# Designs tried in a protein design run: peptides against a protein of PDB entry 3NZW. Part 227

Target 1, 212 residues: chain A of PDB entry 3NZW
Amino acid sequence: TTTLAFRFQGGIIVAVDSRATAGNWVASQTVKKVIEINPFLLGTMAGGAADCQFWETWLGSQCRLHELREKERISVAAASKILSNLVYQYKGAGLSMGTMICGYTRKEGPTIYYVDSDGTRLKGDIFCVGSGQTFAYGVLDSNYKWDLSVEDALYLGKRSILAAAHRDAYSGGSVNLYHVTEDGWIYHGNHDVGELFWKVKEEEGSFNNVIG
Target 2, 222 residues: chain B of PDB entry 3NZW
Amino acid sequence: QFNPYGDNGGTILGIAGEDFAVLAGDTRNITDYSINSRYEPKVFDCGDNIVMSANGFAADGDALVKRFKNSVKWYHFDHNDKKLSINSAARNIQHLLYGKRFFPYYVHTIIAGLDEDGKGAVYSFDPVGSYEREQCRAGGAAASLIMPFLDNQVNFKNQYEPGTNGKVKKPLKYLSVEEVIKLVRDSFTSATERHIQVGDGLEILIVTKDGVRKEFYELKRD

## One batch from the design tools (peptide; made by RFdiffusion4, then SolubleMPNN)

Design b2_p26_2_s4 (from b2_p26_2, 11 letters changed)
Fold by OpenDDE base, seed 1:
Structure b2_p26_2_s4 (fold): chain B 212 residues (1-212), chain C 222 residues (1-222), chain A 26 residues (1-26)
Amino acid sequence: as target 1 above (212 residues)
Amino acid sequence: as target 2 above (222 residues)
Amino acid sequence: MNLELLTEAERVDYEEALERYKLLLE
């Protein structure tokens, strides 16, 4: 798995691969590793598929309840804290979760929190999570600027996942791409890694380790 | 080795068509190298045009299916006989599975039916309740043999339009009921030849807007 | 069955068995 999120002048970019595995078996190439919690809040999934899918869906329900009760959207800080508190209660039970809670509120602006099943909760501008995270960081860090255009930021997110998919056996399938703004998240499509690879190789002259 | 779970072998297969879905399973039940039964159905009509199979440890599979069937009954009771949608069924099954997260049902679960638009739907679950809607899925002992075949024949993986030098993929299209049944039969016939835990009989449940139809075919008994 | 009732060796075997089918987003 490779998931990433980063803040820039235009909001937040979220990009994830879509491969799921069971040991050496590629179980699926089409897994949705982003949960749309609400129109302004996303959660990413890495680790145990069921743990992430179940509890982030549960988180969505908690966020909805908050909105109904408080008559305002839950903050990204509060949403991430709910999840963090939950996984902490299960500490030692064997949950496996590496998630990023990404959203936009009027109070906070664009916000990213990293939350994992070890109890870690971190606020930050850039996170890559999963077995392919180091590969993604390599591309992302090398090209990241706060002042990226939306177009360039979207491409950078997509390109970083592609790099990870190329080198990490546990990442692949496709890239799902999101842009989060003050008006909510926007889905920017599913990009097959195979097709994307050859396109990028041709356009950039990259991936020269592979003969075309 | 300590193993709280048995493994009764077998294989299941789901394929979604445009306006239908198929869920198939062999009828062999085995422990180790001993055939317990040559006819033990593992694909079930659960009502509301939903068919279900949970392949792996048969005791767990049976328990899960029974719980789901009961869930369907309660759903009708609570919601004035409203039909349970396939997506809601999938969510319900997730909760059933994850409710035993720390002592899971040792099964690969597949359900098939029609979505709210009348389109064929197949959902696949891991033992603890992660699920995904797919066009096709094989589960069980011979899944590793069948799934690559399905990738090729249902999803047209690695197939290209002639004369395009491999640059244009074969377009995706829905298969007919007859084509799907043929693929299922061929898959299980092939699996039976190469895997000892698959054989004896093949039961296919076909879901359409008109209801659930069952077909049975003999497989090799060796 | 409660995992707390298992020996460490049994727990390891149980977890290994589960991992054969459990999907991971590694």
Scores: peptide ipSAE 0.288, ipTM 0.812, DockQ to the pose 0.066; fails the geometry check
Fold by OpenDDE base, seed 5:
Structure b2_p26_2_s4 (fold): chain B 212 residues (1-212), chain C 222 residues (1-222), chain A 26 residues (1-26)
Amino acid sequence: as target 1 above (212 residues)
Amino acid sequence: as target 2 above (222 residues)
Amino acid sequence: MNLELLTEAERVDYEEALERYKLLLE
């Protein structure tokens, strides 16, 4: 798995691969590793598929309950804290989760929290999570600037996942790409890694270790 | 080759069509090298046009299916006989599976039906309740043999338009019910030849807007 | 399935099989 999220002048970019594995078996190439919690809030999934899917869906329900009770959208801080508190209660039970809660509120602006099953909760501007995270960081960190255009930021997110998919055997399938703004998240499509690879190679003149 | 069900028995297969879905399973029940039964159905009509199979440890599979059937019953009771949608069924099954997260059902679960738009739907589950809607899925002993075949024949993976020098992929399209049935039969016939835990009989449940139809075919009895 | 009803060998096989089959987003 490779998931990433980063803040920039235009909001948040979220990009993830879509491969699920069971040992050396590729179980799926089409897994949705982003949960759309609400129009302004996303969650990413890494680790145990069921743990992430179950509890992030549960989180969505909690966020909706908050909205109904408080008559306002839950903050990203509060949403991530709910999840963090939950997984902490299960500490030692064997949950496996590496998640990013990404969203926008009027109070906070664009916000990213990292939450994992070890009880870690971190606010930050850039996170890559999963077995391919180091490969993604390699590309992302090398090209990241706060002042990226939306177009360049989207490409950078996509390109970083592609790099990870190329090198990490546990990452692949496709890239799902999101842009989060003050108006909510925007889905920017599913990009097959196979097609994307050759396109990027040709356009950039990159990946020269692979012959065309 | 990785096979999580190398010591298990049976195989199941789901394929979604445009306005139908198919869930098939062999009828062999085996422990190790001993055939317990040559006809033990493992694909069930659960009502509300939902068919279900939980392949793996038979006792766990049966328990899960029973629980789901009860869930359907209670859903009707609580919601004035409202039809349970396939997506809601999937969520319910996730809760059933994840409720035993720390002592999981040893099963690969597949359900099939029609979504709210009348389109074929197949959902597959891991033992602890992660699920995904897919166009096709094989589960069980011969899944590793069948799934690549399905990738090629249902999703047209690695197929290209002739004369394009491999540059244009074969476009995705839905298969007809006849094509799907043939594909299922061929899959199980082939699996039976190569896997000792698959054989005896093939039961296919076809879900359409008109309800669930069952078909049965003989497999090798070796 | 009740793990208490399994032999030690069966239990090990069961647990290993479960771990291998659970989907991971590694």
Scores: peptide ipSAE 0.287, ipTM 0.804, DockQ to the pose 0.097; fails the geometry check
Fold by OpenDDE base, seed 2:
Structure b2_p26_2_s4 (fold): chain B 212 residues (1-212), chain C 222 residues (1-222), chain A 26 residues (1-26)
Amino acid sequence: as target 1 above (212 residues)
Amino acid sequence: as target 2 above (222 residues)
Amino acid sequence: MNLELLTEAERVDYEEALERYKLLLE
């Protein structure tokens, strides 16, 4: 798995691969590793598929309840805290989760929290999570700047996942790409890694370890 | 080796068409190297045009299917006989599975039906309740033999338009019910030849807007 | 099954068995 999220002048980019594995077996190439919690809030998934899928869906319900009770959208801080508190209650039980809660509120602006099943909760500008995270960081850190255009930021997210998919055996399938703004998240499509690879190789002259 | 679960073998396969879906399973039930039954159906009509199979430890599978059938009944009771949608069924099954997260049902679960737009739908679950909607999925003993075949024949993986030097993929298209049934039969026939836990009989449940139809075919009995 | 009643060796075997079938987003 490779998931990433980063803040920039235009909001948040979220990009994830779509491979699921069971040992050496590629179980699926089409897994949705982003949970659309609400129109303004996303959760990413790494670790146990069921743990992430179940509890992030549960989180969505909690966020909706908050909205109904408080008559306002939940903050990213509060949403991530709910999840963090939940996993803490299960600490030692064997949950496996590495998640990023990404959203935009008027009060907070674009916000990313990392939450994992070890009880860690971190606010930050850039996170890559999963077995392919180091490969993604290699590309992302080398090209990141706050002032990226939306177009360049989207490409950077996509390109970083592609790099990870190329080198990490546990990552692949496709890239799902999101842009989060004050008006909500925008889905920027599913990009097959195979097609994307050859396109990028041709356009950039990159991936020269593979003969075309 | 410590193992709290049995393994009754078998294989199941789901494929979604445009306006139909199929869920198929062999009828062999085994323990170790002994055949317990040559005809033990493992694909079930659960009502509301939803078919279900939970392959692995048969006791767990049966328990899960029974619980889901009860869920369908209670859903009707609570919602004035409203039809349970396939996506809601998937969510319900997730809760059933994850409710036993720390002592899971030792099964691979697949359901098939029609979505709210009348299109074929297949959902696959891991033992603890993660699920995904897919065009096709094989589960059980021979899944590793069948899935690559399905990737090629249903999703047209590694197929390209002639004369394009592998640059243009073969366009995706839905298969007819006849094509799907043939594909299922070929899959199980091949699996039976290479896996001792698959054989005896093949039962195919076909879901259309008109309801659930069952077909049965003999498999090798060795 | 109460996992607390298992020996350490049994627990490891049990967890390995489950992990073979659980989907992972590693």
Scores: peptide ipSAE 0.316, ipTM 0.831, DockQ to the pose 0.066; fails the geometry check
Fold by OpenDDE base, seed 4:
Structure b2_p26_2_s4 (fold): chain B 212 residues (1-212), chain C 222 residues (1-222), chain A 26 residues (1-26)
Amino acid sequence: as target 1 above (212 residues)
Amino acid sequence: as target 2 above (222 residues)
Amino acid sequence: MNLELLTEAERVDYEEALERYKLLLE
């Protein structure tokens, strides 16, 4: 798995691969590793598929309850705290989760929290999570700047996942790409890694370790 | 080495069509190298045009299917006989599976039916309740043999338009029920030849707007 | 079945069995 999120002048880019594995078996190439919690809030999934899917779906329900009770959208801080508190209660039980809660509120602006099953909760501007995270960081950190255009930021997110998919055997399938703005998240499509690889190789002259 | 779970072998396969879905399973039940039964159905009509199979440890599979059937009954009771949608069924099954997260049902679960738009739907689950809607999924002993075949024949993986130098993929299209049944039969026939835990019989449940139809075919018995 | 009834060795084997089948987003 490779998931990433980063803040920039235009909001948040979220990009994830779509491969699930069971040992050496590629179980799926089409897993949705982003949960759309509400129109302004996303959660990413890494680790145990069931743990992430179950509890992040549960989180969605909690966020909706908050909206119903408080008559306002839940903050990214509060949403991430709910999840963090939950996983902390299960600390030592064997949950496996590495998630990023990404969203926008008027109070917070564009915000990213990293939450994992070890009880870590971090606010930050850039996170890559999963077995392919170091490959993603290699590309992302090398090209990141706050003043990226939306187009360049989207490409950078997509390109970083592609790099990870190329080098990490546990990442691949496709890139799901999101842009989070003050008006909510926008889905920027599913990009097959195979097609994307050849396109990028041709356009950039990159991936020269592969002939074709 | 101790395993609290049995492994009763077998294989299941789901394929979604345009306005139908199929869920198939062999009827062999085995422990180690001993055939317990040559006809033990493992694909079930659960009502509301939902078919279900949980392949792996048969005792766990039967328990899970029973619990789901009970859930369907309760849903009808609580909601004035409202039909349970396939997506709601999937969510329910997730909760059943994840409820035993720390002592899971040792099964690969697949359900098939029609979505709310009348399109074929297949959902697959891991033992602890992660699930995904897919066009096709094989589970069980011969899943590793069948899935690559399905990737090629259902999703047209690694197939390209002639004359395009491999640059244009074969376009996706829905298969007819006859084509799907043929693929299922070919899949199980092939699997039976290479895997000892698959054989004896093949039961196919076909879900359409008109209900669930069952077909049975003989497989190799050796 | 209750996990509390398993020996430590059985629990380890159980955990290993679980790890082989659950899907991972590694």
Scores: peptide ipSAE 0.308, ipTM 0.821, DockQ to the pose 0.067; fails the geometry check

Design b2_p26_3_s1 (from b2_p26_3, 15 letters changed)
Fold by OpenDDE base, seed 2:
Structure b2_p26_3_s1 (fold): chain B 212 residues (1-212), chain C 222 residues (1-222), chain A 26 residues (1-26)
Amino acid sequence: as target 1 above (212 residues)
Amino acid sequence: as target 2 above (222 residues)
Amino acid sequence: SHEHAKKIEERYRSLIAESQEELLAR
């Protein structure tokens, strides 16, 4: 798995691969590793698929309840704290989760929290999470700037996942790409890694370790 | 030796078509090297045009299916006989599975039906309740043999248009009911030849807007 | 009992390792 999220002048880019594995077996190439919590909040998934799906969906319900009670959208900080508190209650029980909660509120602006099953909760500008994270960081950190255009930021997210998919055996399938703005998240499609690879190779002259 | 689980073998297969879905399973039930039954159905009509199978430890599978059927009844009771959608069914099954997160049902669960737009839908679950909607999924003993074949025939993986140097994938084409049934039959026939835990009979449940139809085919008995 | 819980946990871990559970590797 490779998931990433980063803040920039235009909001947040979220990009994830779609490969699921069971040991050395590729169980699926089409897994959705982004949970659309609500129109304004996204959660990413790494670790145990069931743990992430179940509890991030649960989180969505909690966020909705908050909205109903408080008559306002929940903050990203509060949403991530709810999840963090939940996983902390299960500390030692064997949950496996590495998640990023991404959203844009008027009060907070574009916000990313990392939450894992070890009880870690971190606010930050750039996160890559998963077995392919180091490969993604290699591309992302090298090209990241706050002032990226939306187009460039989307490409950077996509390109970073591609790098991970190329080198990490546990990552692949396709890239699901999101742009989070103040008005909510926008899905920017599913990009097959194979097709993307050849396109990028031709355009950039990269991936020279593969002889076409 | 503490082992609360058994393995009754078998294989199941779900395929979503354009306006239909199929869920198929062999009827062999086995323990170790002994055939318990040559005709033990493992694919069930659960109502509301939803078919379900939970393959692995049969006792767990039966329990799960029973619980889901009960859930369907309760849903009707609570919602004035409203039809349970396939996506809601998937969510319900997730809760059933994850409710036993630390002592899971030892099963691979597949459901099939039609989505709200009338399109074929197949959902696959791991033992603890993660699920995805897919075009096709095989589960059980011969899943590793069947899935590559399905990837090629249903999802057209690794199929490229001629003359494109492997750069352009063939467009996805929906298979007809007849084509899917043939594919299922061929898959199970092949599986039976290669795996001792698959055989005897094949039941195929076909879901359309008109309801659930059942077909039965004999498989090798040796 | 604590012993029973441990047995279940051990079996659970084995089941997860042997099962078709999908993992999003990290």
Scores: peptide ipSAE 0.017, ipTM 0.715, DockQ to the pose 0.086; fails the geometry check
Fold by OpenDDE base, seed 3:
Structure b2_p26_3_s1 (fold): chain B 212 residues (1-212), chain C 222 residues (1-222), chain A 26 residues (1-26)
Amino acid sequence: as target 1 above (212 residues)
Amino acid sequence: as target 2 above (222 residues)
Amino acid sequence: SHEHAKKIEERYRSLIAESQEELLAR
């Protein structure tokens, strides 16, 4: 798995691969590793699929309950804290989760929290999470700027996942791409890694280790 | 050595068409190398045009299916006999599976039906309740043998347009019911030849807007 | 027995791990 999220002047970019593996077996190439919690809040999934799906969906329910009770959208900080508290209750029980809670509220602006099953909760501007994270960081960190255009930011997110998919055997399938703004998240499509690879190689002249 | 889980073998296969879905399973039930039954159905009509199979440890599979069927009944009771949608069914099954997260049902679960738009739908679950909607999924003993074949025949993986030097993929298209049934039969026939835990009979449940139809075919008994 | 319980637990963990790995690689 490779998931990433980063803040920039235009909001948040979230990009994830779609490969699931069981040992050396590719179980699926089409896994949705982003949970759309609400129109303004996304959760990413790495680690155990069931743990992430179940508890991030549960989180969605908690967020909805908050909205109904408080008559306002839950903050990204509060949402991430709910999840963090939950996984803390199961600490040592064997949950496997590496998640990013990404959202936009008027009070917070664009916000990213990393939450994992070890009890870590971190606020930050850039996170790559999963077995391919180092490959993604290599591309992302080298090209990241706060002042990226939306177009460039989207491309950078997509390109970073592609790099990970190319080098990490546990990442691949397709890139699911999101842009989070003050008006909510926008889905920017599913991009097949194979097709994307050739396109990027041709346009950039990159991936010279592969002969077309 | 004490093992609370058995493995009763078998294989299941779901394929979604445009306006139909199929869920198929062999009828062989085994323990180790001994055949317990040559006709033990493992694909079930659960009502509301939803078919379900949970393949692996049969005791767990049966328990899960029973719980889901009960869940359907309760859903009707609570919602004035409203039809349970396939996506809601998937969520329900996730809860059933994850409820035993630390003592899981040792099964690979597949359900099939029609989505709210009348399109074929297949959902597959891991033992603890992670799930996704797919066009096709094989589960059980011969899943590793069948899935690559399905990827090729259903999803046209590794098929390319001529003259494109392998860079343009063959466009996806839906298969007819007849094509899918043939594909299922061929898959199980092949699986039976290569895996001792698959055989005896093949039961196929076909879901359309008109309801669930069952077909049975004999497989090798060796 | 304690040993039996441990074996069961290990099996469950393994099953869970396999299940977890199938969907979301860490």
Scores: peptide ipSAE 0.019, ipTM 0.717, DockQ to the pose 0.070; fails the geometry check
Fold by OpenDDE base, seed 4:
Structure b2_p26_3_s1 (fold): chain B 212 residues (1-212), chain C 222 residues (1-222), chain A 26 residues (1-26)
Amino acid sequence: as target 1 above (212 residues)
Amino acid sequence: as target 2 above (222 residues)
Amino acid sequence: SHEHAKKIEERYRSLIAESQEELLAR
């Protein structure tokens, strides 16, 4: 798995691969590793599929309850704290979760929290999470700047996941790409890694270790 | 240390069509190398045009299916006999599975039916309740043998349009019921030849707008 | 036997791990 999220002048880019593995077996190439919690909030999934899917869906319900009770959208900070508190209660029980809660509220602006099953909760600008995270960071960190255009930011997110998919055997399938703005998240499509690889190789002249 | 889990072998296969879905399973039940039964159905009509199989440890599978069937009954009771949608069924099954997160049902669960738009739907679950809607999924002993074949025949993976030097993928198309049934039969026949835990009989449940139809085919008796 | 228990635990862990590993973004 490789998931990433980063803040920039245009909001948040979220990009994830779609490969699921069981040992050396590729279980699926089409896993949705982004949970659309609500129109304004995304959760990413790394670690145990069931743990992430179950609890992030649960989180969605909690966020909805908050909105119903408080008559306002939940903050990214509060949403991430709910999840963090939950996983902390299960500390030592064997949950496996590495998640990013991403959203854009008027009060907070673009906001990313990393939450994992060890009880870590971190606010930050850039996170890559998963077995391919180091490969993603390699590309992302090298090209990241706050002033990226939306187009460039989307491409960078996509390109970073592609790099991870190329080098990490546990990552691949496709890239699911999101742009989070104050008006909510926008899905920017599913990009097959195979097709994307050849396109990028041709356009950039990259991946010279692969002979086409 | 008590091993609460057995492995009863077998294989299941779900394929979604345009306006139908199929869920198939062999009827062999084994323990280790001993055949317990040559005809033990493992694919069930659960009502509301939903078919379900939980393959692996048969006792766990049966328990899970029974719990789900009960959930369907309760849903009808609580919602004035409203039909349970397949997406809601999937959510329910997730909760059933995840409720035993720390002592899981040792099963690979697949359900099949029609979505709210009348399109074929297949959902696959891991033992602890993660699930995904897919076009096709094999589970059980011969899943590793069948899935690559399904990827090729259903999803047209590694198939390219002629004359494009392998750069243009073959377009996806829906398969007919007859084509899917043939594919299922071929898959299980092939699996039976290569895997000792698959054989004896093949039961296929076909879900359409008209309901659930069952077909049975004999497989090799080893 | 301890070995059988270990195998069961390993299978259980493997199932859980496989279930967990499927979304493990390594």
Scores: peptide ipSAE 0.018, ipTM 0.729, DockQ to the pose 0.076; fails the geometry check
Fold by OpenDDE base, seed 1:
Structure b2_p26_3_s1 (fold): chain B 212 residues (1-212), chain C 222 residues (1-222), chain A 26 residues (1-26)
Amino acid sequence: as target 1 above (212 residues)
Amino acid sequence: as target 2 above (222 residues)
Amino acid sequence: SHEHAKKIEERYRSLIAESQEELLAR
């Protein structure tokens, strides 16, 4: 798995691969590793598929309850804290989760929290999470600027996942791409890694280690 | 080491068509190298045009299916006999599976039906409740043999338009009911030839807007 | 009991090792 999120002048970019594995078996190439918690909040999934899928969906319900009760959208900080607190309750039980909670509230602005099953909760500008994270960081860090245009930021997110998919055997399938703004998240499509690879190779002259 | 789980073998296969869905399973039940039964159905009509199979440890599978059927019943009771949608069914099954997260059902679960738009739908679950809607999925003993075949024949993976030097993929096309049934039969026939835990009989449940129909075919009994 | 919990955990671990569980990351 490779997931990433980063803040920039235009909000947040979230990009993830779609491969799921069971040992050496590729279980699926089309897994949705972004949970749309609500129209304004995204959660990413790494680690155990069921743990992430179940509890981040549960988180969505908790966020909705908050909104109904408090008559305002939940903050990204509060949402991530709810998830973190849940993880604490299961500490030592064997949950496997590496998640990013991403949103844009008026109070907080564009906000990303990393939450994992080890009890870590971090606020930050850039996170790559998963077995392919180092490969994604390699591309992302090298090209990241706060002042990226939305178009360039989207491409950078997509390109970073592609790099990871190329090098990490546990990442692949396709890239799902999101842009988070103050008005909510926008889905920017599913991009097949195979097709994307050849396109990028041709256009950039990259991936010269691959002939053909 | 003590293992509380058994493995009763078998294979299941789900394929979603445009306006139908199919869920199939062999009828062989085995423990180790001994055939317990040559006819033990493992694909069930659960009502509301939803068919379900949970393949692996049969005791767990039966328990899960029973719980889901009960869930359907209670859903009707609580919601004025409203039909349970396939997506809601999937969510419900996730809850059933994840409820035993730390002592899981040892099963690969597949359900099939029609979505709210009348389109074929297949959902597959891991033992602890992660699920995905897919066009096709094989589960069980011969899944590793069948799934690559399905990728090729249903999703047209690794198929390209002639003369394009592999640059243009074969366009996706829905298969007819007849084509799907043939594909299922061929898959199980092939599987039974190569895997000892698959054989005896094949039951296919076909879900359409008109309801669920069942077909049965003989497989090799060796 | 702690012993009971341990047994369940052991069963779980055994199943996870042998079963088809989808993992998003390793």
Scores: peptide ipSAE 0.017, ipTM 0.715, DockQ to the pose 0.085; fails the geometry check

